# Ledger of designs, part 67: peptides against a protein of PDB entry 5EIB

Target 1, 366 residues: chain A of PDB entry 5EIB
Amino acid sequence: VDLEPGTMDSVRSGPFGQIFRPDNFVFGQSGAGNNWAKGHYTEGAELVDSVLDVVRKESESCDCLQGFQLTHSLGGGTGSGMGTLLISKIREEYPDRIMNTFSVMPSPKVSDTVVEPYNATLSVHQLVENTDETYCIDNEALYDICFRTLKLTTPTYGDLNHLVSATMSGVTTCLRFPGQLNADLRKLAVNMVPFPRLHFFMPGFAPLTSRGSQQYRALTVPELTQQMFDSKNMMAACDPRHGRYLTVAAIFRGRMSMKEVDEQMLNVQNKNSSYFVEWIPNNVKTAVCDIPPRGLKMSATFIGNSTAIQELFKRISEQFTAMFRRKAFLHWYTGEGMDEMEFTEAESNMNDLVSEYQQYQDATAD
Target 2, 366 residues: chain A of PDB entry 5EIB as posed
Amino acid sequence: VDLEPGTMDSVRSGPFGQIFRPDNFVFGQSGAGNNWAKGHYTEGAELVDSVLDVVRKESESCDCLQGFQLTHSLGGGTGSGMGTLLISKIREEYPDRIMNTFSVMPSPKVSDTVVEPYNATLSVHQLVENTDETYSIDNEALYDICFRTLKLTTPTYGDLNHLVSATMSGVTTCLRFPGQLNADLRKLAVNMVPFPRLHFFMPGFAPLTSRGSQQYRALTVPELTQQMFDSKNMMAACDPRHGRYLTVAAIFRGRMSMKEVDEQMLNVQNKNSSYFVEWIPNNVKTAVCDIPPRGLKMSATFIGNSTAIQELFKRISEQFTAMFRRKAFLHWYTGEGMDEMEFTEAESNMNDLVSEYQQYQDATAD

## One batch from the design tools (peptide; aimed at target 1 D339)

Design b2_p23_3_s3 (made by RFdiffusion4, then SolubleMPNN; from b2_p23_3, 13 letters changed)
Fold by OpenDDE base, seed 5:
Structure b2_p23_3_s3 (fold): chain B 366 residues (1-366), chain A 23 residues (1-23)
Amino acid sequence: as target 1 above (366 residues)
Amino acid sequence: GAASASYPRTSTSGIFINLYDKP
């Protein structure tokens, strides 16, 4: 789905364009112009019914629909505004189904879009209320992984998208292969989300190896486990050492010893015990799928629900506040039928979310 | 001169929706 036709042509002409049914391409003629309100109230609202018709048709073809996964950017008007409109409308129609998102967080270092803090804040407000699980992906973190870990001199958008794709494949492993931990979206939510509003995850993927070192790196369970818990391996721009894990899931893929996985997972928890809450019993979940990803003997995918994610929301909030105090560009949003009160409500809800994460970070076992 | 690694401009456009069926 896109408000711009050119993006759909790029997807159709791409190497995977044939994977999608032609009828499942829904596109507008007028882009959102990086304005959340255009995506949510005007241009996106005109297109939303056409998307919902496709969603209904595909849902009717499911034997037992678990839920929905939406991938979008929070910086752009289409991904943020129309994306959150779609989430809201799907939630209204399917209130008993899981809503999962891969949400790309804006970074001032990666984008020139001045209004990204508005789009992100308005989106987070919607995601807090209307999603069950949100994987936070930060383009800055992806770039840093490409540059520092993968030793890419000039990371490309293709390199970033490769990391996203690997992670998405990893986190969905348990959903795609039977007999695993978190075999359904509901079970994943139950295991990962101890508090309904605190459903924002830090994803990670291992192995991440530079091209020059690939030949010399042994893929071992200890190395995967160590890399997966490394702060530099997180795809969200927050340091898990500045917070505490509420819950963790580790999804291993490939032929490996379950015993070795359990031993290494216990060892990493013990080494990092200060970074876990002690009052949530059995808060680390491990799954092993015997089927490796393409081109790797083994991998591990990390899902962390950490109070350190508040760093991401604080960054967005600070940028939002600095812009909103100046009333910068507000007329672009209000002109699309948005109320200025929605900015204040979104800011408040995001600040409440930060406060909730901080409360659980500071909580001790009584 | 350290080539200022310019962050790639990301497309802010595009929404993908997947449905999960139980196997």
Scores: peptide ipSAE 0.344, ipTM 0.686, DockQ to the pose 0.294
OpenDDE base, seeds 1, 2, 3, 4: peptide ipSAE 0.345, 0.356, 0.329, 0.358; ipTM 0.698, 0.698, 0.692, 0.693; seeds 1, 2, 3, 4 fail the geometry check

Design b2_p23_3_s4 (made by RFdiffusion4, then SolubleMPNN; from b2_p23_3, 14 letters changed)
Fold by OpenDDE base, seed 5:
Structure b2_p23_3_s4 (fold): chain B 366 residues (1-366), chain A 23 residues (1-23)
Amino acid sequence: as target 1 above (366 residues)
Amino acid sequence: GKAFASYPRTPFSGIHITLYDKP
């Protein structure tokens, strides 16, 4: 789905354009112009019914619908505004189904779009209320991985998107292959989300290896485990050492010893025990899928529900506040039917979320 | 601070929806 026809043409003409049903391509004639309000109230609102019709049709074709996964950017008007509108409408129509998102967080270091803090804040407000699980993918983190870990001198959007794809493939492994831990979206939510509002995850992937060092790196369970818990491998620009894990899932793929996985997972938990809350027992879940990812012998994917995610929201909030105090570009949003109060409500809710994470970070077992 | 490249467009502007069916 896109409000810009040109994006859809690029997808259709791309190497994978044939994988998608032509009828499932929904696009508008006018872009959101990086404005959440255009995506949510005007341009996106005109298109949303067409998307919902497709969603209904596909839902009817499911034998047992678990839920929905939406991938979007919070910086752009379409992904942020229309994306959150779709989430809201789908939630209204399917209140008993799981809503999962891969939400790409904007970074001023990677994008020139000045209004991204508005779009992100307005989106987070919606995601807090209308999603069950949100994987936070931070463009800043992706860039840092590309540059520091992958040794790409000039990371491209293609490079970033490859990381996103690898992460998405990893976290959805249990949903795509039978007999695994978290085999359904609801079980994943139960295992990962101890508090309904605290459903924002830090994903990570291993192995991340530069092309020049691939030949020298063995793929071992200990190395995967160590790298997976490394802050440098997090796809969100948060340091897990600055917070505490509420819950963790580790998804291993490939032919490996379950015993070795369990041993290494225990070792890493013990080594990092200070970074876990002590009052949630058995808060680390491990899955092993015997099917390796394409092109790798083995991999590990990390899903962390950490209070350190508040660093991401604080960053957005600070940028939002700085812009909002100046009333910069507000007329672009109010002109689309938004009230300035919606900005204040969104800011407040995001700050409340930060406070909630901090509360649970500081909580001790009685 | 680390120098970051600026990009003229967001790498992902669209929306993708996936439905999960229970096997």
Scores: peptide ipSAE 0.377, ipTM 0.712, DockQ to the pose 0.344
OpenDDE base, seeds 1, 2, 3, 4: peptide ipSAE 0.356, 0.371, 0.360, 0.379; ipTM 0.690, 0.699, 0.693, 0.719; seeds 3, 4 fail the geometry check

Design b2_p23_4 (made by RFdiffusion4)
Pose (drawn by RFdiffusion4):
Structure b2_p23_4 (pose): chain A 366 residues (1-366), chain P 23 residues (1-23)
Amino acid sequence: as target 2 above (366 residues)
Amino acid sequence: SRHAPESSKPPPPFPLSASNAPP
């Protein structure tokens, strides 16, 4: 789905472009120009019922639908504006299904548009209310990993999307292969989301590799465990040691000692016990899958529900406030008939989300 | 309060950069 028609061509000309159902391409003529109001209201509304028809059709041909997963950026107009409209319409029509999103957060280091904080805040407001699980993929973190760790002086979207694809593969492994833990979206959500609004996850993986060089050696289980908890391996630009983990899911892929995995996971939990909330006993679940990802014999994937994610929302909120106080480019949005109070409503909801993460960060069992 | 879209709107005074999207 895109409001921009040129997106259809690039996907089709891609390696697996012909495998998609031709009828499932739903596109517009213009597209939103980084205007969330266009995406949602104006233009996305024009296009949205066509998308829902296709969604309804895919759903009726499902033996037992688990739910939906949406990939989109929060900084633009279509993936952000229309994407959250689609989520709201799907929530109305399929209220008992899990909604899961892979949402990329904007960063000034990657994209040169100062309205992106507007678009992201209006979107975060919708996701807080309407999604069950959201993987926070931070372009800030992706750029820093490419620039500082992978030493790519000029990171491209291709460089960033190599990190995203490795992450998406890792976090959906328990859904795609036989296993006991978090095997479906609802079971994963019940294990990861103690409070409905706090459903933004911090993904990480090890080893971090630059695409096309080179290999190995394969990591030891200790090396995997330590790297997958490392702040430098997170896809969100937050220091997990600045907050506390409410829940964690760890996924080890490849051939390895299950016993050694157990020992290392127990080791990181009790050496660093102060970083795991004490009022959620046994809040770290571990899954092993025998099939490694491509190019690797061993890998680990980390999914964290950490109070430190408030740093991400504080950063967006600060940029949003800096722009919104000067009312810059606000008429672009209200020109599509959007209420200015929707900006204030979204800002307040995001700041409320930050306070809630802090409340549980300071909470004690006593 | 919400209203109908304006009939005419000025274009942006600077170029817009696309946002990175996941694959």

Design b2_p23_4_s1 (made by RFdiffusion4, then SolubleMPNN; from b2_p23_4, 11 letters changed)
Fold by OpenDDE base, seed 5:
Structure b2_p23_4_s1 (fold): chain B 366 residues (1-366), chain A 23 residues (1-23)
Amino acid sequence: as target 1 above (366 residues)
Amino acid sequence: MRHAPDAELPPPPFPIAPMFRPP
């Protein structure tokens, strides 16, 4: 789905364009112009019914519909505005199904789009209420991984999208292959989401290795385990050491010893015990899939529900507040039928979410 | 602002590269 035809033509002409049904390409002509309100109330609202017709048709063809997975950007008008409209409409029609998102968070290091803080804040407000699981894929963190870890001097959207794709492949492993952990979207939610609003995940992927160091790196279970819990490996721009893990899932892929995985996962939990809440028993889950990713002997994917995710929301809130206090660019949103009150409500709900994460960070076992 | 069309995607920087090559 897109509000711009050129994106759909790029996907259709791309190496994977043939895996999608032609009738499942729903697109507009005008685009959202990086405006959430165009995506949500005008251009996106004109297109949403055509998308819902496709969603219904595909849902009816499912033997066992678990839920929906949306991939979108929160900085752009289509992914943010129309993406959250679609989430709302799908939730209304399928209230018993899981809503899962891969939400790409904006960064000033990656994009010069001035209104990204508005689009992100308005989107987070919708995601808090209408999703069950949200993978926070932060362009800030992706850029930092590309630059610092992968040693790319000039990271591109292509480089970032490779990390996104690796993360998506990793976190969906248990849905696509046999395993005991998180075999369906609902089991993932039950294991990862202790409180309904606290469903924003910090993903990570290992191994991440620069081309220059690749030949010198051994792929071992200890090294994968250590890299997954490294703050520099998080694909959300948060330091887990500034918060506490509510829940963790680790998904190993490849032929490895289950005993070695369990030993290394126990060791890393014990070493980092101060960064876990003590009042959630058995809050670390581990899965092993014997099928490695293509071109790797083994990998590991991390999913963290951490109170440190508030650092991401604080960053967006600070940028939002700096613009909103000046009423900068608001006329582009109000001109599409938005009220200024919707901005204040979105800011408030995101600040409440930050306060909730802080409350559970400071909570002790009584 | 139009997203600049993804210029020629640089070759993947890390070992996961083969995952995104068509079979």
Scores: peptide ipSAE 0.018, ipTM 0.420, DockQ to the pose 0.029
OpenDDE base, seeds 1, 2, 3, 4: peptide ipSAE 0.006, 0.017, 0.006, 0.010; ipTM 0.394, 0.466, 0.430, 0.414; seeds 2, 4 fail the geometry check

Design b2_p23_4_s2 (made by RFdiffusion4, then SolubleMPNN; from b2_p23_4, 9 letters changed)
Fold by OpenDDE base, seed 5:
Structure b2_p23_4_s2 (fold): chain B 366 residues (1-366), chain A 23 residues (1-23)
Amino acid sequence: as target 1 above (366 residues)
Amino acid sequence: GRHPPAASLPPPPFPLAPSFRPP
C-alpha cells in the first residue's frame, strides 16, 4: 500500500515483486507530501476502504487468522498517517486479532523532512492505543550500526533496509516455524507485554560483522549472545543500560546445543542482572530454530521490552515541542481537516507513556 | 548529517545468500 504509484512500480519490478498478488497492490495518485494529516484524513481516507477490501479478502482466506503485521515509517505522511488510519480501521473490524507493527522511527541524521517530529508523535499516539506489539526500528540506530559495527563509510537506505529485513525475518521465525516459543502473535504478546501500553520493543540481530572482519569471526553461541545484548546492537536508539528490561526474547537459528544456549542466556542475565526488573519472574524467553537464515550458519534475534525505550520517545517529544511551540507548519495539517487539539493530545499521551516507563523502571520488588 | 542516498543498492552489509543480494 502506498499513496504514490511509483513505490508500487518499484516493488512490482523488484526481485520479489512476483510474490505479491497484483490485486493486493493498492495505491493512490497524489501522495501524502510528508503530511500525517493528508495520510490520515484526506488522501489516505479516500484509499483506506480499498485497502480494507483487500484485507478482508486475505483474512477470509486464512485457516486461522492470528492478526495483522504492518510495516511503516513514522516520518513520512503515508506510513504515518495512512498507516495509523489503517491500523485503526483494522482494529475496529477485527478487535480480537493481534495488531503487530514494524515502525521505522525518523532521525535527523537520515532524513531532511522537517515535519517528522509531528508525524512521529501523531503516529505514536495511535500506536499506543491501537497496536498490541510494536517493533521500534530507529533510523538513527540503523545508521550507527552501519557506520560503527559494519564499517560502512556512507550508509545507504539499502544498507538500513537490509538490517530491517534481517530483523523482520528474525522476529517472525517463531511464527514461520512450528514448535517454537512465541509460535503465534498472541503468545508473543503474552510473553513480551506485561502492561498493555508498554508494547514497544527494541529489536536486535546477530551476527553483525563488517566485511573486513567476516573471515576472522567465528559464529558461536557465546558471541551471538554477547552481541545481541550489546547496547550498540540495538535497532532502537536507546541504551538498555539506562533502563530495565521488563521482558526479553532471544530467537536462535541454526544447529546449536540447546544446553549451550541456555547456559549463555543464563550467564548474560546474571552478568546484566541490574538491567532486568526482578519483579517479573521468568521474563527472559529463549527459542531455538534448527533452520538457519540463508547464508548464515547461526543467528540470534533479540526482542527487548525495556524502559530505556523512553529515550526514543523523549527525543521525538523534544523535537515536537520545539516545533509546536513555534506553531511551525501547523497550517499544513489543519488545512487537511485536522484539529490542533490532536497535537496536544498526542504530545500528552506520549509524555504519559514516558512516565509509565519511568514508573516501572523505578519499581522495586516489595 | 550524511543523508543516505536513496538510490544506491549497496551490497549487503553482512553475509546473506546470493539470492538476497541486489542483482
Scores: peptide ipSAE 0.012, ipTM 0.400, DockQ to the pose 0.025
OpenDDE base, seeds 1, 2, 3, 4: peptide ipSAE 0.000, 0.000, 0.014, 0.007; ipTM 0.347, 0.349, 0.388, 0.371; seed 3 fails the geometry check

Design b2_p23_4_s3 (made by RFdiffusion4, then SolubleMPNN; from b2_p23_4, 10 letters changed)
Fold by OpenDDE base, seed 4:
Structure b2_p23_4_s3 (fold): chain B 366 residues (1-366), chain A 23 residues (1-23)
Amino acid sequence: as target 1 above (366 residues)
Amino acid sequence: GRHAPAASLPPPPFPIDRMFRPP
């Protein structure tokens, strides 16, 4: 789905374009112009019914519908505005199904789109209420991984999208292979989300290796475990050491010893015990899938529900506040039928979410 | 309508599989 035809033509003409049904390409002509309100109230609202017709048709063809997975950007107008409209409409029609998102957070290091803080804040407000699980894929973190870890001098959207694809493949491993931990979306939510509003995940992936270092790297369970818990491997630009893990899932892929995985996972928890909440018992979950990702002997994927995710929301809130106090570009949103109060409500709800994460960070076992 | 000011990185020339391909 897009409000621009060019993206759909690129997907259709791409190496995997044939895996998608032609009738499942729904697109507009005008685009959202990086405006959330165009995506949510005008251009996106005109297209949403055509998308819902496709969603219904595909849902009816499922033997067992678990839920929905959306991949979208929060910096643009289509992914943010129309994406959150679509989430709301799907939630209204399928209230008993899981809503899962891969939400790409904006960064000034990746895009000079001035209104990204508005689009992101307005989107986060919708995601807090209408999603069950949100993977925070932060363009800040992706850029920093590409530049610092992968040693790419000039990161491209493809370099970023490779990390996104690796992460998405990792976190969905349990859904795609039988007999795994979190084998369905609802079981993932039960294991990862102790409080309904606190469903924003920090994903991480290992191994991350620069091209020049690939030939010298041993892939071992200890190295994967150590790298997976390293703040530099988080796909959200937060330091886990500045917060506490509410819940963690680790998904190992490839042929390895379960005993070695369990020993390394216990060792990393014990070394980092101050960065876990003590009042959630058995808050670390581990899965091992014998099937490695393509081109790797083994990998590990991290899913963290951490109170450190508030650093991401604070960054967006600070950028939002600096623009909103100046009433910068507000007329572009209000001109599409949006109320100025919706900005204040979205800012308030995001600040409440930050406060909730802080309360649970500071909570002790009585 | 008016478009918001935007600058973005160029799309990559390489297929996704290259990060994981052994040399």
Scores: peptide ipSAE 0.007, ipTM 0.358, DockQ to the pose 0.042
OpenDDE base, seeds 1, 2, 3, 5: peptide ipSAE 0.005, 0.007, 0.006, 0.000; ipTM 0.310, 0.358, 0.338, 0.299

Design b2_p23_4_s4 (made by RFdiffusion4, then SolubleMPNN; from b2_p23_4, 8 letters changed)
Fold by OpenDDE base, seed 4:
Structure b2_p23_4_s4 (fold): chain B 366 residues (1-366), chain A 23 residues (1-23)
Amino acid sequence: as target 1 above (366 residues)
Amino acid sequence: MRHAPDASLPPPPFPLAPSFRPP
């Protein structure tokens, strides 16, 4: 789905364009112009019914519909505005199904789009209410990984999208392959989400290795485990050491010893015990899948529900507040039928979410 | 970042699956 045809033509002409049904390409002509309101109330609202017709048709073809997975950007008008409209409409029609998102957070390091903090804040407000699971994929973190860890001097969207695809492949492993953690989307939510609003995940991937260092790297379970818990491997620009883990899932892929995985996972928890809440028992889940990702002998994927995710929301809120206090660019949103109150409500709900994460961070076992 | 039109998918920065070229 896109409000621009050129993106769909790029997917259709791409190496995987043939895996999608031609009739499942739904697109507009005008685009959202990086405006959430165009995506949500105008251009996106005109297209949403055509998307819902495709969603219904594909849902009816499923033997067992578990839920939906959306991949979208929160900085652009289509992914943010139309994406959150689509989530709301799907939630209304399928209230008993899991809504899962891969939400790409904007960064000034990646994009010069001035209104991204508005689009992101308005989107986060919708995601708090209408999703069950949200993987926070932060363009800041992706850029920093590409530049600092992978030693790419000029990261491209292709380089960032390779990290996204590796992470998405990792977190969906338990859904696609038989493993010890037979996870469906609902079972993931039950294991990862202790409180309904606290469903924003920090994903991470290992191994991350620069091209020049690949020949010297052994892939071992201890190295994967240590790297997976490193803040530099988080796909969200938050330091887990500034918060506490509510829940963690680790997904190992490849031929390895389950005993060695369990030993290393216990060691990393014990070493980092101050960064876990003590009042959630058995809050770390481990899965092993014998099927490695293509091109690797083994990998590990991290899913963290951490109170440190508030650093990401604070960064967006600070950028939002700096513009909104000046009413900068608001006329582009109000001209599409939005009220200034919707901005204030979205800012308030995101600040409430930050406060909720802080309360659970500061909560001790009495 | 300049929007270089992503004409060629850059090779993965780390070993990922070579895209399945269908045979």
Scores: peptide ipSAE 0.024, ipTM 0.474, DockQ to the pose 0.025
OpenDDE base, seeds 1, 2, 3, 5: peptide ipSAE 0.008, 0.022, 0.010, 0.021; ipTM 0.397, 0.461, 0.427, 0.451

Design b2_p23_5 (made by RFdiffusion4)
Pose (drawn by RFdiffusion4):
Structure b2_p23_5 (pose): chain A 366 residues (1-366), chain P 23 residues (1-23)
Amino acid sequence: as target 2 above (366 residues)
Amino acid sequence: GFVLLDDPAWRETFIEERKAKNE
């Protein structure tokens, strides 16, 4: 789905472009120009019922639908504006299905548009209310990993998407292969989301590799465990050691000692017990899958529900406030008939989300 | 694939209705 028609061509000319159902391409003529109001109201509304028809069709041909997963950026107008409209319409029509999103957060280091904080805040407001699980993929973190760790002086979207694709493969492994833990979206959600609004996850993986060089060696289980908890391996630009983990899901892929995995996971939990909330006993679940990802014999994927993710929302909120106080470009949004109070409503909801993460960060069992 | 063409009349009417509502 895109409002921009040129997106259809690039996907089709891609390696697996012909494998998609031709009828499932739903596109507009213009597209939003980084205007969330255009995406949601204006233009996305013009296109959205066509998308829902296709969604309804894919759903009726499902033996037992688990739910939906949406990939989109929060900084633009279509993936953000229309994407959250689609989520709201799907929530109305399929209220008992899990909604899961892979949402990329904007960063000034990657994109040169100052309205992106507007678009992201209006979107975060929708996701807080309407999604069950959201993987926070931070362009800030992706750029820093490429620039500082992978030493790519000028990271491209291809460089960033290599990190995203490795992450998305890792976090959906329990859904795609036989296993006991978090095997479906609802079971994963019940294990990861103690409070409905706090469903923004921090993904990480190890080893971090630059695409096209080179290999190995393959990591030891200790090396995998330590790297997958490292702040430098997170896809969200937050220091996990600045907050506390409410819940964690760890996924080890490849051939390895299950016993050694158990020992290392127990080791990181009790050496660093102060970083795991004490009022959620046994809040770290571990899954092993025998099939490694491409190019690797061993890998680990980390999924965290950490109070430290408030740093991500504080950064967006600060940029949003800096722009919104000067009312810059606000007429671009209200020109599409959007209420200015929707900006204030979204800002308040995001700041409320930050306070809630802090409340549980300071909470004690006593 | 399906490409929806822009409808200026539709968009103008829709925007004016939203503005009146939010007045």

Design b2_p23_5_s1 (made by RFdiffusion4, then SolubleMPNN; from b2_p23_5, 15 letters changed)
Fold by OpenDDE base, seed 5:
Structure b2_p23_5_s1 (fold): chain B 366 residues (1-366), chain A 23 residues (1-23)
Amino acid sequence: as target 1 above (366 residues)
Amino acid sequence: PTIIPRDEARRAALIAARKAANA
């Protein structure tokens, strides 16, 4: 789904364009102009019914519908505005199904779009209320990984999207292969989300290796485990050491010893025990899939529910506040029928979310 | 593929409806 026709041609002409049904392409003509309000209330509202018709058709074809998975950007107008509109409408029609998202967080390092803080804040407000699971994929973190870890001098969207793809593949491993931990979206939610509003995950992927170092790197379970828990490998620009893990899932792929995985996972938990909440028992889950990703002998994917995610929301909030105080570009949103109160409500809800994370960060076992 | 044409009249109506609801 997109509000611009050009994306359709790119997807259809792409290497995997044929995997999608032609009738499942729904596109507009005008785009959202990086405006959440156009995506949510006007331009996107013209498309939403047509998209819902496709969603219903696909849902009816499912023998056991678990839920929905949305991939979208929070910085733009379509992904943010129309994406959250779709989430809301799907939630209304399917209240008992899991809503899962891969939400790409904006970064000034990657985009020059000045209104991204508005779009992101307005989106987060919707995600807090209407999603069950949200993978936070932060363009700032992706950029830093590309630059620092992968040694790319000028990271491109292609480089960032490669990391996104690897992460998405990793976190969906248990859904795609039988007999794994978190084999369905509901089990994932039960294991990862102890509090309904605190459903924002920090994903990570290992191995991440620069081209120059690939030949010298052994892929071992200890190395994967160490890298997976390294703050520099987080796909969200948060330092886990500044917070506490509520829950963790680790998904290993490839032929490896389950015993060795369990030993290394125990070791990393013990070494980092101060960064886990003590009042959630068995809050680290591990899965091993014998099928490696393409081109790798072994990999590990990390899913963390950490109170450190508040750093991401604080960054967005600070940027939002700086713009909103100046009433910068508000006429673009109010012109689409928004009220300034919607901005204040979104800001307030995001700040409440930050406060909730902080509360659980500071909580101790009685 | 389904391509939805932009309807300016519908857009105007949506905006008007939202403004009325927020008033």
Scores: peptide ipSAE 0.438, ipTM 0.923, DockQ to the pose 0.873
OpenDDE base, seeds 1, 2, 3, 4: peptide ipSAE 0.434, 0.423, 0.410, 0.443; ipTM 0.924, 0.921, 0.916, 0.925; seeds 1, 3, 4 fail the geometry check

